# Ledger of designs, part 13: peptides against a protein of PDB entry 4GMN

Target 1, 375 residues: chain A of PDB entry 4GMN
Amino acid sequence: RYANITLLALVTLASIGTDFQETLVKGNQGSRESPISAADEEWNGFDDADGDAMDVDQKSSSGEDQEEDYEEIDVKEDDEDDDDDSITSEMQADMERVVGADGTDDGDLEDLPTLRELIQTAVPQLIRLSNLPIDSDESLTIQSHALSALNNISWTISCLEFANGENANIHNAWYPTAKKIWRKTILPILEADSADLKLATQVTSLAWAVARVLHGETPTDGNPHRKFISLYHSSKQQAGGNSNSIEEPEDPFQGLGVKCIGVVGSLAHDPAPIEVNREVGVFLVTLLRQSNNVPPAEIVEALNQLFDIYGDEELACDKEVFWKDGFLKHLEEFLPKMRTLTKGIDKRTQPELRTRADEALLNLGRFVQYKKKHA

## One batch from the design tools (peptide; aimed at target 1 C159)

Design b1_p11_4 (made by RFdiffusion4)
Pose (drawn by RFdiffusion4):
Structure b1_p11_4 (pose): chain A 285 residues (1-30, 108-237, 251-375), chain P 11 residues (1-11)
Amino acid sequence: RYANITLLALVTLASIGTDFQETLVKGNQGDLEDLPTLRELIQTAVPQLIRLSNLPIDSDESLTIQSHALSALNNISWTISCLEFANGENANIHNAWYPTAKKIWRKTILPILEADSADLKLATQVTSLAWAVARVLHGETPTDGNPHRKFISLYHSSKQDPFQGLGVKCIGVVGSLAHDPAPIEVNREVGVFLVTLLRQSNNVPPAEIVEALNQLFDIYGDEELACDKEVFWKDGFLKHLEEFLPKMRTLTKGIDKRTQPELRTRADEALLNLGRFVQYKKKHA
Amino acid sequence: SLLKERLERFE
């Protein structure tokens, strides 16, 4: 039963996690009662995956169960985070998911992040999931072991298809949990790291630049948020952004539209947004 | 997304 009974169940739950994404797209061209697949994924499939993700690991075989369990959590969490939850959008699905997303973080992402050593493959898997969960949690994400510091250190140390880089994952997840209403100091650290990335953009991969700019725009674009005054202005983030604007233009034109297109067009949007961003705040004390 | 809201404000 081993090869069939356990691994097959996980790989299939993960595929179900992947393919539910197509239901969302096709469903649009035409209490989760209307979405039983999603309802079952959250209420039934996910609790067992959190359990499996936790347990040792005493042996290599259970090292594979953990990995597969993390794959399924990852696919589901990612697909769900592909929904618009800003404003009142998709509120029914948000309430069904948010507590579970908190559990995945506390019971899965956090204990694994506690023991630093040793894997890169596994370090990559947890960051991918944590990024997916934090895209929904948005600074409501738990601040316990000061996880942003760990993911920050993971970025620099793992420095030894452009958007699948682990560094991009570190930027995204730390950037996502630093949105309001996060601890203002947690925001300060994450914001400082994201800006430092620009000041020292001399060697940062272009995709990581685009993600850093999108995370910053996503965080400090509201003057009513305490962190806009408490960090963005208090630490003068505006100067580095104005200084980075010329540096950003040359790196964008340094990208071969023909090899490969996506990064180029995505970077064009970031500079465009970067310019518009430098103006909006320039207008605000 | 919050980013879309923020971009609309920037415009």

Design b1_p11_4_s1 (made by RFdiffusion4, then SolubleMPNN; from b1_p11_4, 8 letters changed)
Fold by OpenDDE base, seed 1:
Formats: structure tokens, sequence, C-alpha cells
Structure b1_p11_4_s1 (fold): chain B 375 residues (1-375), chain A 11 residues (1-11)
């Protein structure tokens, strides 16, 4: 009984986090949809072929008027409470306030009661549940659902803009909680060194969501970037041996490799230790050099991470890593390979991957030009 | 966007 209630509550929290993320992403996409001019592909009208309507005359007979007294079975409309997994009106109102909130600096989540309860009440319980000793299939299920809920909440918050003091109240409320998720959930699971690729994928997804907010302020204790780099390499070695269909996620950007790149890239941002930045930067540049054996989605993510890490010449990592380790040469040498890679992606079968690769290629050209101007 | 950031930094 308590386990089922806990499971249901975790599933509900995970659902809420998904719907909240989708609605925030849709709300943010509504501002980014430049009108893609609907190319009027003239739907060539299907020619109405004249097929002869055969006249089948069937005559059949006069069966009798038995007034069967259909007792009105009072079909009680069982109000199937469609548990409309719909975002509550309060959650929707919180979302509209977050999307519309020009930065009122009041670090109070009083105006965001649902988000406050998620951060202050739900997340601490989810952290506890993610740390249960694994002694049964039930405890594994609880951990998986707790990680899913933490992932969805963390991703949702990571989709908010925190630049220039935007959403400072949410950032300030989330920041200590994000560090707690990192230290209490992510690190212990990474230290357990489980061969469970499902668990590794879940914790890596959560780690990426958390690291997208904490960036270089993510705790560096125990060198977690090296654990994610090791996980990246281990995942590639396992995929080469057993043709057991780990169903490659239909979305190429949901792969464990992409998630590992996203985590380590986020960890390497300023003010990360220069040595952490260097190890990650060398890893990312090495992926570009080895691009013939790297999935296109991982290349796109690796490029985006390199742009975000090294896009500012005022940062210590620009001089001490980017220029010192000669990254510009590797990026310039990668330009023709990226053009070939991007052109090789079919727009019909992989439209998102193609669009993101086209953007990453354009940014790579601009980034190389920027760095050459500021050399 | 990343695109706009690099465009502005090159101008």
Amino acid sequence: as target 1 above (375 residues)
Amino acid sequence: SRLDLFKKKME
C-alpha cells in the first residue's frame, strides 16, 4: 500500500515535471518561431477516377414490429474521472508568471507557490528516495521514479533564463537544492559504479539538467567530469560488442553520449578550475578529431559546449586553455568535416538533427572567425 | 542565441 502510493506520487511528480517542461519549451519556442514561410507545396489534387457505381438492388423483406420494451438501463455515467494529467490551473498560472516575469528581484517564491512546493517539499523527498538502499525490485523502481521526477523538475528549471539576473528568485531557491541533488543523488550513484546502463542514463540526464544551472559552480569534488568521460567511453565500448538492441533512442539527442557531453561541457564553464576546463576541452576537441566514429548529435552537442565554454575572451580559460592548447587549429580543421557531416544528414528522416547541425556549422564558422579576429 | 552572440562579438 505505502509503496504503491509512493510510486503513484513519484509518477505524478514525473508527469507534472514533463508537462511543465513541455509547456515552458512551447512558451519559449513561441518566441523563437520566426515564421518559417510555409512553402506552398501545391498538393496535387488526386484525380477523381470515374469508377462505375454498380446498382446492387437488394430487396429484402418486412420483418415484424416487435415493440421490445427496452428498459431504460439508467447507464450511470460513471464519471470516469479522466485523471486529466493536465497542468493544474495553479501550475499554469505559475508558468505564465515565470514566462512573463520581468526580473522582480524579490528572492521570495511567494508568487510561485507550486514551484516553491516542488523545490522545498518534493525535491528533498525525491533525494531521499533516490538514496534508498537497493535491496529489492521495488527499491529499484522507487529509485528510477525518483530520478525521473528529479530529472523532469531539474530540466524544467534549467529551461529558465537566469542570465542578467532574470528569475533570480528561482535561481536563488534552486541553487542550494541543485547542489544537494548533485552531492546526495548524483555523486553516490556515480561512485557506486553500477553496470546498469539504464541507471547511468537516468543519473546522467539528471546531472546534465543540474549542471545546466550550476555550470562551473557545480561541485568538483571527486572529479565527476572524469567519471562522465569514462562513462562516455564505456558506453561506446559496450555498443560495439553486444548487438543487444539497447533501443537507440528515437531522438538522437537523448543518447547517453550526448548527455555525457552535455554534463561535462556544463561542468567546464567559468568559474570551473582550469584543469577541469582543460580536461573537458581536450575531450570535446578529441571527439571532433575522431568525428568519423562519433554520432552527428554528439558532434553538435560537443560544438555547442565548446562555443559556450570558450565564447568569451575575458575568461581565464580562453588564454590558459583555448589558446595555450591550440584549440582554434582543431576547430578550423574540423570546418570541412562538419560541412560534409551536415550535408550527409537527410532532412526528411532527421529534420531536427539536420537543423541543429546546420546551426552548429554556421556557429562554427562564426566562432572561428571571431577567434581569428581576437588572436 | 549563440548565433547572435558571435555576430555581435565580431562586429
Scores: peptide ipSAE 0.125, ipTM 0.885, DockQ to the pose 0.388
OpenDDE base, seeds 2, 3, 4, 5: peptide ipSAE 0.115, 0.115, 0.118, 0.116; ipTM 0.879, 0.879, 0.879, 0.882

Design b1_p11_4_s2 (made by RFdiffusion4, then SolubleMPNN; from b1_p11_4, 8 letters changed)
Fold by OpenDDE base, seed 1:
Structure b1_p11_4_s2 (fold): chain B 375 residues (1-375), chain A 11 residues (1-11)
Amino acid sequence: as target 1 above (375 residues)
Amino acid sequence: SRLDIFKKKME
């Protein structure tokens, strides 16, 4: 009984986090939809072929008016409470306030009661549940659902803009909680060194969501970037041996490799230790050099991470890593390979991957030009 | 966007 209630509550929290993320992403996409000019592909009218309407005359007969007294079966409309997994009106109102809130600096979540309860009440319980001793299939299920809920909440918050003091109240409320998720959930699971690729994928997804907010302020204790780099390499070695269909996620950006790149890239941002930045930067540049054996989605993510890490010349990592380790040469040498890679992606079968690769290629050209101007 | 950031930094 208590386990089923806990499971239901975790599933509900995971659902809420998904729907909240989707609605925030849709709300943010509504501002990013530059009108793609609908190219009027002239739908060539289907020629109305004249096929002869045959006149089939069938005459059949006069069956009798039996007044069957259909007893009005009072079909009680069982109100199927469609548990409309709909975002509550309060959650929707919180979302509209977050999207519309020009940065009122009051670090109070009083105006965001649902988000406050998620951060202050739900997340601490989810952290506890993710740390249960694994002694049964039930405890594994609880951990998986707790990680899913933490992932969805963390991703949702990571989709908010925190640049220039935007959403400072949410950032300030989330920041200590994000560090707690990192230290209490992510690190212990990474230290357990489980061969469970499902668990590794869940914790890596959560780690990426958390690291997208904490960036270089993510705790560096125990060198977690090296654990994610090791996980990246281990995942590639396992995929080469057993043709057991780990169903490659239909979305190429949901792969464990992409998630590992996203985590380590986020960890390497300023103010990360220069040595952490260097190890990650060398890893990312090495992926570009080895691009013939790297999935296109991982290349796109690795490029995006390199742009975000090294896009600012005022940062210590620009001089001490980017220029010192000669990254510009590797990026310039990768330009023709990226053009070939991007052109090789079919727009019909992989439209998102193609669009993101086209953007990453354009950014790579601009980034190389920027760095050459500021050399 | 990343595009706009690099565009502005090159101008």
Scores: peptide ipSAE 0.104, ipTM 0.875, DockQ to the pose 0.388
OpenDDE base, seeds 2, 3, 4, 5: peptide ipSAE 0.099, 0.098, 0.100, 0.101; ipTM 0.871, 0.870, 0.870, 0.873

Design b1_p11_4_s3 (made by RFdiffusion4, then SolubleMPNN; from b1_p11_4, 8 letters changed)
Fold by OpenDDE base, seed 1:
Structure b1_p11_4_s3 (fold): chain B 375 residues (1-375), chain A 11 residues (1-11)
Amino acid sequence: as target 1 above (375 residues)
Amino acid sequence: SRLDIFREKML
């Protein structure tokens, strides 16, 4: 009984986090309709071929009017309670405020009551539930659902813009909580070194969402970047041995490898320690060098992380890692391989992967030119 | 976007 109520509450919190994320993404995509110039492919008019339609004279007969007394079956409209998993009017109002909020500096979430309750009330309970001793299938289920809810909330918050002081109130409220998720949920699970790839995927997804906000301010205690690099390599070794179809996620960007790259890339941003940055940068550049054996989605993510980490020449990592370790040469040598890789992706079967690869290829060309101009 | 950041930095 209590387990089912806890499970239902966790599923509901995970749903709320998903719906909130989808609507934030849709709201942000509405601003990103760059007019794709529909190339006016001149629809060459279909020539009206003159085909003589034959006059078929079907003489069908006079069937008798049987007044069948259709008893008015009072179809009770079963109100299918469409459990309209609808974003509550309060959540929608909070979302509209987040999209419209000119950056009020106060970490006060008074204007965002739903988000406040998620951060201040729900997340601390989810952290507690994710740390339960695993002694039963019930405790495993509770942990999985708590991680799912934490993941969805953390991803939702990570979709907000913070770079120019936007949403500073949300950032200030989330930042200590994100560090708590990292220290209390993510690190203990990573330290347990479980062979459970499902749990590893869940914690890595959560770690990416958290690290997308904390960046280089993510706690470096115990070198978590090395644990995720190790997890990346271990996941590749296991996939090569047992033909147990871990169903490769239909979305190539939801793979454990992509998630590991996303985490370690995010951890390597300024103000990360230069040695953390170097180890991650070397890992990412090594993936590009080994690209023949790396899934295209992981290459796209590795490129994007390299651009975000080394896109600023004022950062210490530019001089001390990018230039010192000769990363430009590796990126230049990768350009022709990236062109071949991108062209090899079928637009019909993998349209998103192709679009993201085309973007990453374009950015790689620009990034190499930028770095050459600023050498 | 990443694209815009590199456009601005290339100009």
Scores: peptide ipSAE 0.042, ipTM 0.797, DockQ to the pose 0.404
OpenDDE base, seeds 2, 3, 4, 5: peptide ipSAE 0.041, 0.042, 0.042, 0.041; ipTM 0.792, 0.794, 0.793, 0.793

Design b1_p11_4_s4 (made by RFdiffusion4, then SolubleMPNN; from b1_p11_4, 8 letters changed)
Fold by OpenDDE base, seed 3:
Structure b1_p11_4_s4 (fold): chain B 375 residues (1-375), chain A 11 residues (1-11)
Amino acid sequence: as target 1 above (375 residues)
Amino acid sequence: SRLDINKEKML
């Protein structure tokens, strides 16, 4: 009885976190005149005020128009208005305030009561539930659902813009809680060294969501970047040995490998210790060098992380890691391989993977050109 | 989007 009520409450909290995320995404798309999704952000480099838009000379290679008659599969979007009316009017009002709030410097979520209760009341209980002694299948189920609820909440908050002091009140309220999730939930599960790939995937998803807000300010206790790199390698070894197909998630970007790359990339941002940055940067560049044996989605994520980490030339990691360890040469040597990899992705069967690979290829070309100009 | 990657839809 108590277990079923706890599970229902955890499912409800995870649903609320998902619906909150969907509405924030829709709201942010409505307020930005250009739908640059946070995924589809063209790497603009450092703003060189000299807007010489390089005319990419479209050499018109006259490829023969094979009119492949794509039958318009009239996918009737059955608008299953799953109007799961789970979004309370209070949650909608909090979302509208988050999208419209010029950051009042008061870290008091007084004007965001639902988000305040989520951070201050719900998350501390979820942390407690994720730390229960595992002594039964029921306690495992409770831990899994508590991790999923923490994941959805943490992902939702990680979708907010915090650059330039935006949403500073939410950032200030979340920051100590995010550090608590890291120290009390993520680290203990990682230290337990469980062979459970499901649990490893859940904790890595949560770790990525938390690290997307904390970046280089994520607690470095016990060198967690090395644990996620080890987990990456261990996951690849297990997939190769036992024909227990870990059902590769239907979405290439849901894979544990992508999640590990996302975590370690986020951990390597300034102000991370230069040694942490170096170990992560070397790991990411090594994936590009070994790209023939790496899933395309992991290559896309590794490139995006490299752009985010080394995009700013004023950071200590640019001089002490990027230039010193010769990363530019490895990126230049990878450009023709990335073109081949991207062209090898079928647009019909993997449209999202192809779009994100085309973008990452474009950004790689620009990034290499930028770094050559600033050499 | 980068966002879809970590929605564990608890279906």
Scores: peptide ipSAE 0.020, ipTM 0.723, DockQ to the pose 0.033
OpenDDE base, seeds 1, 2, 4, 5: peptide ipSAE 0.020, 0.020, 0.020, 0.020; ipTM 0.726, 0.724, 0.685, 0.725

Design b1_p11_5_s1 (made by RFdiffusion4, then SolubleMPNN; its pose is not in this set)
Fold by OpenDDE base, seed 5:
Parts: structure tokens; sequence; C-alpha cells
Structure b1_p11_5_s1 (fold): chain B 375 residues (1-375), chain A 11 residues (1-11)
């Protein structure tokens, strides 16, 4: 009885975390129909001058009109109105405040009662439940659900904009809690050196969500970046040995490898120690060099992390790592490989992966040009 | 900062 109530509460908290995430994504998509006048911050690297119009040689292959009478299967969309009544009116009101706050309302978490209760009341209990001694299948189940709830809440918060002092109230409330999740949940699980890949995937997902907010301010105790790099390599060795039955996640971006890259990339951002940044940067560049044996989604994430880490020339890591370790040359040498890799992704079977790869390829070209101009 | 899509949703 108590176990089932606890599990139901954990599932509900995980759902709440997801529903918030979906609402934020939907809200950000609706606001993008207004032309963000991206302030033409004169990103002086886009001289769009070489519009070499690739003459798409429209070879008009006059293939003959086979009128195959495709019977219009009137697929009645059964509008299963999945009354996703999951979103409480209080949750919706909190999300509308977070999404609709045009950065100007320094509103305390007092105005975000659901988010406040999630951070201040729920998360401390989830941390406690995730850190229970594992002595039974029931305790494993409780840990898994507590990690899922922490993951969903942490991901939702990590999708908020915190640049330029936006959502500073949420950031300030979350920051100490995020550090507590890291120290009390993530690190102890990583130090237990469990062979459980499911647990490793859950804790790595949570670690990425937390590290996306903490960046280089993530606690460096016990060199967590090395643990995630080790986990990356260990996961590849296990996948290569058992050709049978870890179903690759349907989404290539949900793979443990991508999650490991996301964590270590996030950990390497300023103000991370230069040694941490270097070890991560070398890891990421090494993935690009070994790209023939790396899943495309991991290459996309590794590129995105490299752009985020080294996109600012004022940061110490630009001079002390990027330039000093010759990363530009590796990115330039990778550019033709990335073009081949991206073209090899079928748009019909993997549309998202192809889109993300096309974007990463574009950004790689841009990044290389930028770095050459600022050399 | 280079424009990139949001990370994948939580599992």
Amino acid sequence: as target 1 above (375 residues)
Amino acid sequence: MFPRPAPPPPP
C-alpha cells in the first residue's frame, strides 16, 4: 500500500515534469511565429557573399504517367481526444507566467507556487528516495522513479532561458537545489560503479539536465567528467560485444552516448577548470576524428558542445585549449566528413537526425570561418 | 553562441 502510493506519487511528479516541458516547447514554438528580430548583432562571420548557387541540375527525367489509382484510404483520424487532463490549472498558470514573462518580471517564486513546491518540497524528497540503500527490487523501483521525476523536473528547468538575467528568480532557487541533486544523487550513484546500464542512463540524463544549468559551476569533486567519459567508452564496448538486444532507443538523441557527451560538454563550459575543459575538448575532438565508428547523433551533439564551449573568444578556454591544442585544424579536417555523414542520413527514415545534422554541418562551416577570421 | 535546436526532450 505505502509503496504503491509512493510509486504513484513519483509517476505523477515525473508526469508533471514532462507536461511542463511540453508546455514550454509548445509556448516557444508559438512565440517563434513572431519574427524574432534577432538583433542583427553583426556576427561578422556571415558574409553571405558566396552565394554559389549550386545549380541543382534539374534533370527532368520524364518518367511516364503511371496513373496508379491510390484509393484514398480515408484514415479517419479518430481524434482520440486524449484529454491529457494531466496539466493542472495551477501548473498551466505557472507555465504561462514562465513563458509569457518577457524577462522583466523579477517576480519571486512566490508567484510560481507549483514550481516553488516542486523545487522546495518535492525535489528534497526525490533526492532522499534516490539515495536510499538498494536492498530490494522495491528499492530499485523507487530509486528509478525518483530519478525519472528528478530528471523531468531538471530538464524542464534546464529549458528555461537564464541568459541576460532572464528567469533569475527560478535560477536562484534552482541553483542550490541542482548542486544538491549533483552531490546527493548523481555523484553517489556514479561512485557506486553499478553495471546497471538502465540506472547509468537515468543518472546520466539527470546529470545532463543539471549540468545544462550549472555548466562549469557544477561541482568538480571526484572528476565527474572522467566518469562520464569512462561510461561513454564502457557503453560502446558493451554494445559492440552483444549485437543482440539493447534496442537502440527509437530516438538516436536519447542514447547513452549522446547523454554522456551532453553532460561532459556542459561540465566543460566556463568557469570550468582549464584541465577539465581540455580533457572534455580532447574527448569531443577525438570523437570527430573517429567519426566512422560514432553514431551520427553523437557527432551532432559533440559538434554542438564544441560550438557552445569555444564560441566565445573572450573565455580562457579559447586561448588555453582551442588554439593551443589546435582544435581548428581538426574541425576543418572534419568538415568534408560531416558533409558525407549528413548526406548519408535518409531524410525519410530519420528526419530529425537529418535536420540536426544539416544544422550542425552549417554551424561547423560557420564556426570554422569565424575562428579563421579571429585567429 | 551559435543557434542550435533545443536538446532532446527528457525520456
Scores: peptide ipSAE 0.035, ipTM 0.788, DockQ to the pose 0.484
OpenDDE base, seeds 1, 2, 3, 4: peptide ipSAE 0.034, 0.031, 0.023, 0.032; ipTM 0.786, 0.781, 0.742, 0.781; seed 3 fails the geometry check

Design b1_p11_5_s3 (made by RFdiffusion4, then SolubleMPNN; its pose is not in this set)
Fold by OpenDDE base, seed 1:
Structure b1_p11_5_s3 (fold): chain B 375 residues (1-375), chain A 11 residues (1-11)
Amino acid sequence: as target 1 above (375 residues)
Amino acid sequence: MFPPPAPPPPP
């Protein structure tokens, strides 16, 4: 009875996190539609005239009219008013404020009551539930749902812009909570070294969402980057042995390998220790060198992480890692491989993967040119 | 500074 109420509350909190995420994505798409003026480029349609009329002989097969008297089954539309009013009017109003905030109204979290209650009331309970002793299938289920809810909330918050002091109120409220999730949820589960790939995937997804906000300020206690690198390698060894047991996620970007890359990439940003940055940078560059054995989605993520980590020439990691360890040469040598890889992705079967690979290829060319100008 | 790539869509 208490378990079912707890599970329902956890599912509801996970749903709320998803609905918030969808609303933020829709709002951020609307704000990026700056009205590119309709310049009337009259694309003059090609007048391709000469469609030769192949006379296909319609063989008139006279099939007999069987009047099957379809009894009109009066399907009572039970108006199941699925009051899937999952988004409360308060949640919607908070989301509209977060999405509509032109970065100028650093409203207090007092103006975001639902987000405040999520961060201050819900998340601390989810952290507690995620860190319960696992002694039963029920406790494992509670942990999984608590991790899912923490994941969705953390991902939603990680989609907010915090650059240049935007959403500083939300950032300031989230930052200590994110560090608490890391230290109280992520690290203990990561230290337990469970063979449960489902749990590992959930924790790695949560770790990525948290690390996307904390970056190089993510707690480095116990070298978590090495554990995620180890998890990456372990996941590849298991997939190679039993072709039947890991349902590869339908989305290639939801794979444990991509999530591991996203975590370690985020952990390597300034002000991360140069040793952490180097170990991650070498890992990412090694994936590019070994690209023949690496899924395309992981290559895309590894490239994006390399661009983010080393995009600023003023950072210590540019001189002490990127230039010192000769990363430019590896990126240049990878350009022709990336072109081949990207062209090998079928646009019809994997349109998203192809789009992201085309973007990553374009950015790789630009990044190499940028670094050559700043050499 | 190199312009960052667009963040991955949320999971």
Scores: peptide ipSAE 0.062, ipTM 0.783, DockQ to the pose 0.862
OpenDDE base, seeds 2, 3, 4, 5: peptide ipSAE 0.059, 0.061, 0.060, 0.062; ipTM 0.783, 0.783, 0.783, 0.785

Design b1_p11_5_s4 (made by RFdiffusion4, then SolubleMPNN; its pose is not in this set)
Fold by OpenDDE base, seed 1:
Structure b1_p11_5_s4 (fold): chain B 375 residues (1-375), chain A 11 residues (1-11)
Amino acid sequence: as target 1 above (375 residues)
Amino acid sequence: MFPRPPAPPPP
């Protein structure tokens, strides 16, 4: 009885996190469809004058009116209002406020009661449930569902803009909770040295979502970047041995390798220690050098992380890592390989992967030019 | 700073 109620509550919290993410994506798409005013370029009519009037005599054959009495099948559209009652009107109102809110400096979530209850009430319970002693299949199931709920909530929050002081109230409320998730959920699971690839994938997804907000302010205790790099390498060794056991996710961007890259990339942002930044930067550049054996989605993510980490010339990592360790040369040498890789992706079978690879290729060319200008 | 368009969030 209690187990089923806990499971139902965890499934509901996981769905809430997904539905919020979809609402954020829809809201951010709607703001980009500002109609580009059709500049009425007057298509100057081509003045082709030659009026040769061929009279084609259309003989009107009178075919008889068969009144086929179409019985109006009153298809009652049972509007199965699949009122997917998963999204409460209060959640929708909170999401509309988040998308429209100029960041108030007050770390108060007074105007966001649902999000406040998720952060302050639900997440602490999920942290507790994710950190239970594993002694049964029931405790494993509870942990997995708690991790899924934490993942979805953390992803949703990580999709908010926090740059330039946007959503500062949400950031300030989430930041201490994100550090708690890191220290109480992520680190203990990473230290447990579990061979469970499912658990490793769940914790790595959660770690990425959390690290997308904390960046270089993520706790460096126990060198977590090295654990995720080790997990990346271990996952590749296991995939090479038993071709039958890991269903590669249908989405290439949901792979454990992509998630590991996303985590370590996020951990390497300023103000991360220069040695953490260097180890991650060397890892990412090494993936580009070894690109013949690396999935295209992991290359796309590794490039994106490199652009974000080293996109600012004022940061200490630009001088002490990017220039000092000669990363520009590796990026330049990778340009022709990236063009070949991107062209090799079938637009029909993998449209998203192709689009993201085309974007990453474009950005790589621009980034190399930028770095050459600022050398 | 390199003007990168934000990558779409991972799903």
Scores: peptide ipSAE 0.147, ipTM 0.798, DockQ to the pose 0.692
OpenDDE base, seeds 2, 3, 4, 5: peptide ipSAE 0.146, 0.137, 0.140, 0.144; ipTM 0.797, 0.755, 0.794, 0.799

Design b1_p11_6 (made by RFdiffusion4)
Pose (drawn by RFdiffusion4):
Structure b1_p11_6 (pose): chain A 285 residues (1-30, 108-237, 251-375), chain P 11 residues (1-11)
Amino acid sequence: RYANITLLALVTLASIGTDFQETLVKGNQGDLEDLPTLRELIQTAVPQLIRLSNLPIDSDESLTIQSHALSALNNISWTISCLEFANGENANIHNAWYPTAKKIWRKTILPILEADSADLKLATQVTSLAWAVARVLHGETPTDGNPHRKFISLYHSSKQDPFQGLGVKCIGVVGSLAHDPAPIEVNREVGVFLVTLLRQSNNVPPAEIVEALNQLFDIYGDEELACDKEVFWKDGFLKHLEEFLPKMRTLTKGIDKRTQPELRTRADEALLNLGRFVQYKKKHA
Amino acid sequence: SFEPIKAPPIR
């Protein structure tokens, strides 16, 4: 039963996690009662995956179970985070998911992040999941072991398809948990790291630049948020952004539209947003 | 509040 009974179940649950994304797209061209697949994924499939993700690992075989369990959690969390939850959008699905997303973080991402050593493959898997979960949690994400510090250190140390880089994952997840209403100091650290990435953009891969700019726009674009005054202005983030604008223009034109298009068009939007962003705040004390 | 022009997410 081993090769069939356990591994097959996980790979299939993960595929179900992937393909539910097509239901969302096709459903649009035309209490999760209307979405039983999603209902079952959250209430039934996910609790077992959190359990499997936790357990040793005493042996290599259970090293594979953990990995597959993490793959399923990742696919589901990602697909769910492909929904619009800003404002009141998709509120039914948000309430069904949010507590579970907190559990995945506390019971899965955090204990694994506690033992630093040793894997790159595994370090890549947890960060991908943590990025998916934090996209929904948005600074409501738990601040316990000061996880942003660990993901920040993971970025620099793992320095030794542009958007699949682990560094892009580290920027995104740390950036997502630093939105309001996060601890103002957690925000200061993450914001400082994201801005430092620009000041020292001399060697940062272009995709990591685009993600850093999107994360910053996503965080400090509301003057009512304490962190806009407490960090963005208090630490003068505005100067680095104004200084980076010329540097950002050349790197964007340094990208071959023909080889490859997506990064180029995405970077064009970031410089565009970067210019608009430098104006809006320039207008606000 | 500032509203950025957003691209679709990448898996």

Design b1_p11_6_s1 (made by RFdiffusion4, then SolubleMPNN; from b1_p11_6, 5 letters changed)
Fold by OpenDDE base, seed 2:
Structure b1_p11_6_s1 (fold): chain B 375 residues (1-375), chain A 11 residues (1-11)
Amino acid sequence: as target 1 above (375 residues)
Amino acid sequence: KFVPIRSPLIR
């Protein structure tokens, strides 16, 4: 009884977090829609090619209408009420406020009561549930659902803009909680050395969502970047042996390899220790050098992380890592390989992967030129 | 600072 109620509450919290993420992503898209100048692609008129009207002879075959009395089996479509896990009107109002609010620096979230209760009341319970002793399949299920709920909440919050003091109230409320998720949920699971790839994928997804907000301020205790690099390599060794058992997610960007790159890239941002930055930077550049055996989605993520980490010439990592370790040469040598890789992606079967690869290729060319100018 | 061009992900 209590396990089923807890499970239902965790499923509901995970659903709420998903719907909240989708709505915030749609809202952020609407605000960043610079008017796509409708380039008037002058649809050059279809030339009236002379339609030779082939006379299709209407052979009137009089087939006898056997009125088969189909008894109208009134299949009551049980409207399975798709429990349209409809964002409550209060949650929708909180989302509209988050997208529109000039963030007051008051971390009290008084104007965002649903988000406040989610961060202050729900998340601490989810952290506790994710740390239960695993002694049964039920406790493993509870942990998985708690991780899913934490993941969805953390991803949702990580889609907010926090640059220039935007959403500072939400950032200030989330920041201590995000550090608590890292220390109490993520690190203990990473240290348990579980062979469970599902659990590893869940915790790595959560770690990426948390690290997308904390960046280089993510706790460095126990060198978690090395654990995620090790997990990346271990996941590749397991996938190579048993082609039948890891259903690679249909979305190439949901793969454990991409998630590992996203985590370690986020961890390497300023003010991360220069040695953490170097180890991550060398890992990412090494993926580009070995790109023939690396999935395209992981290359796209590795490039995006490299642009974000080393895009600022005023940071210590620019001089002490990027220039000192000769990363520009490796990026320039990778340009022709990236062009070949991107052109090899079928636009029809993998449109998102192709679009993101085209963007990463464009940015790589621009980044190399930028760094040559700022040498 | 370099700023990457990022298109909205069509999710």
Scores: peptide ipSAE 0.565, ipTM 0.945, DockQ to the pose 0.619
OpenDDE base, seeds 1, 3, 4, 5: peptide ipSAE 0.564, 0.550, 0.552, 0.552; ipTM 0.944, 0.939, 0.938, 0.940

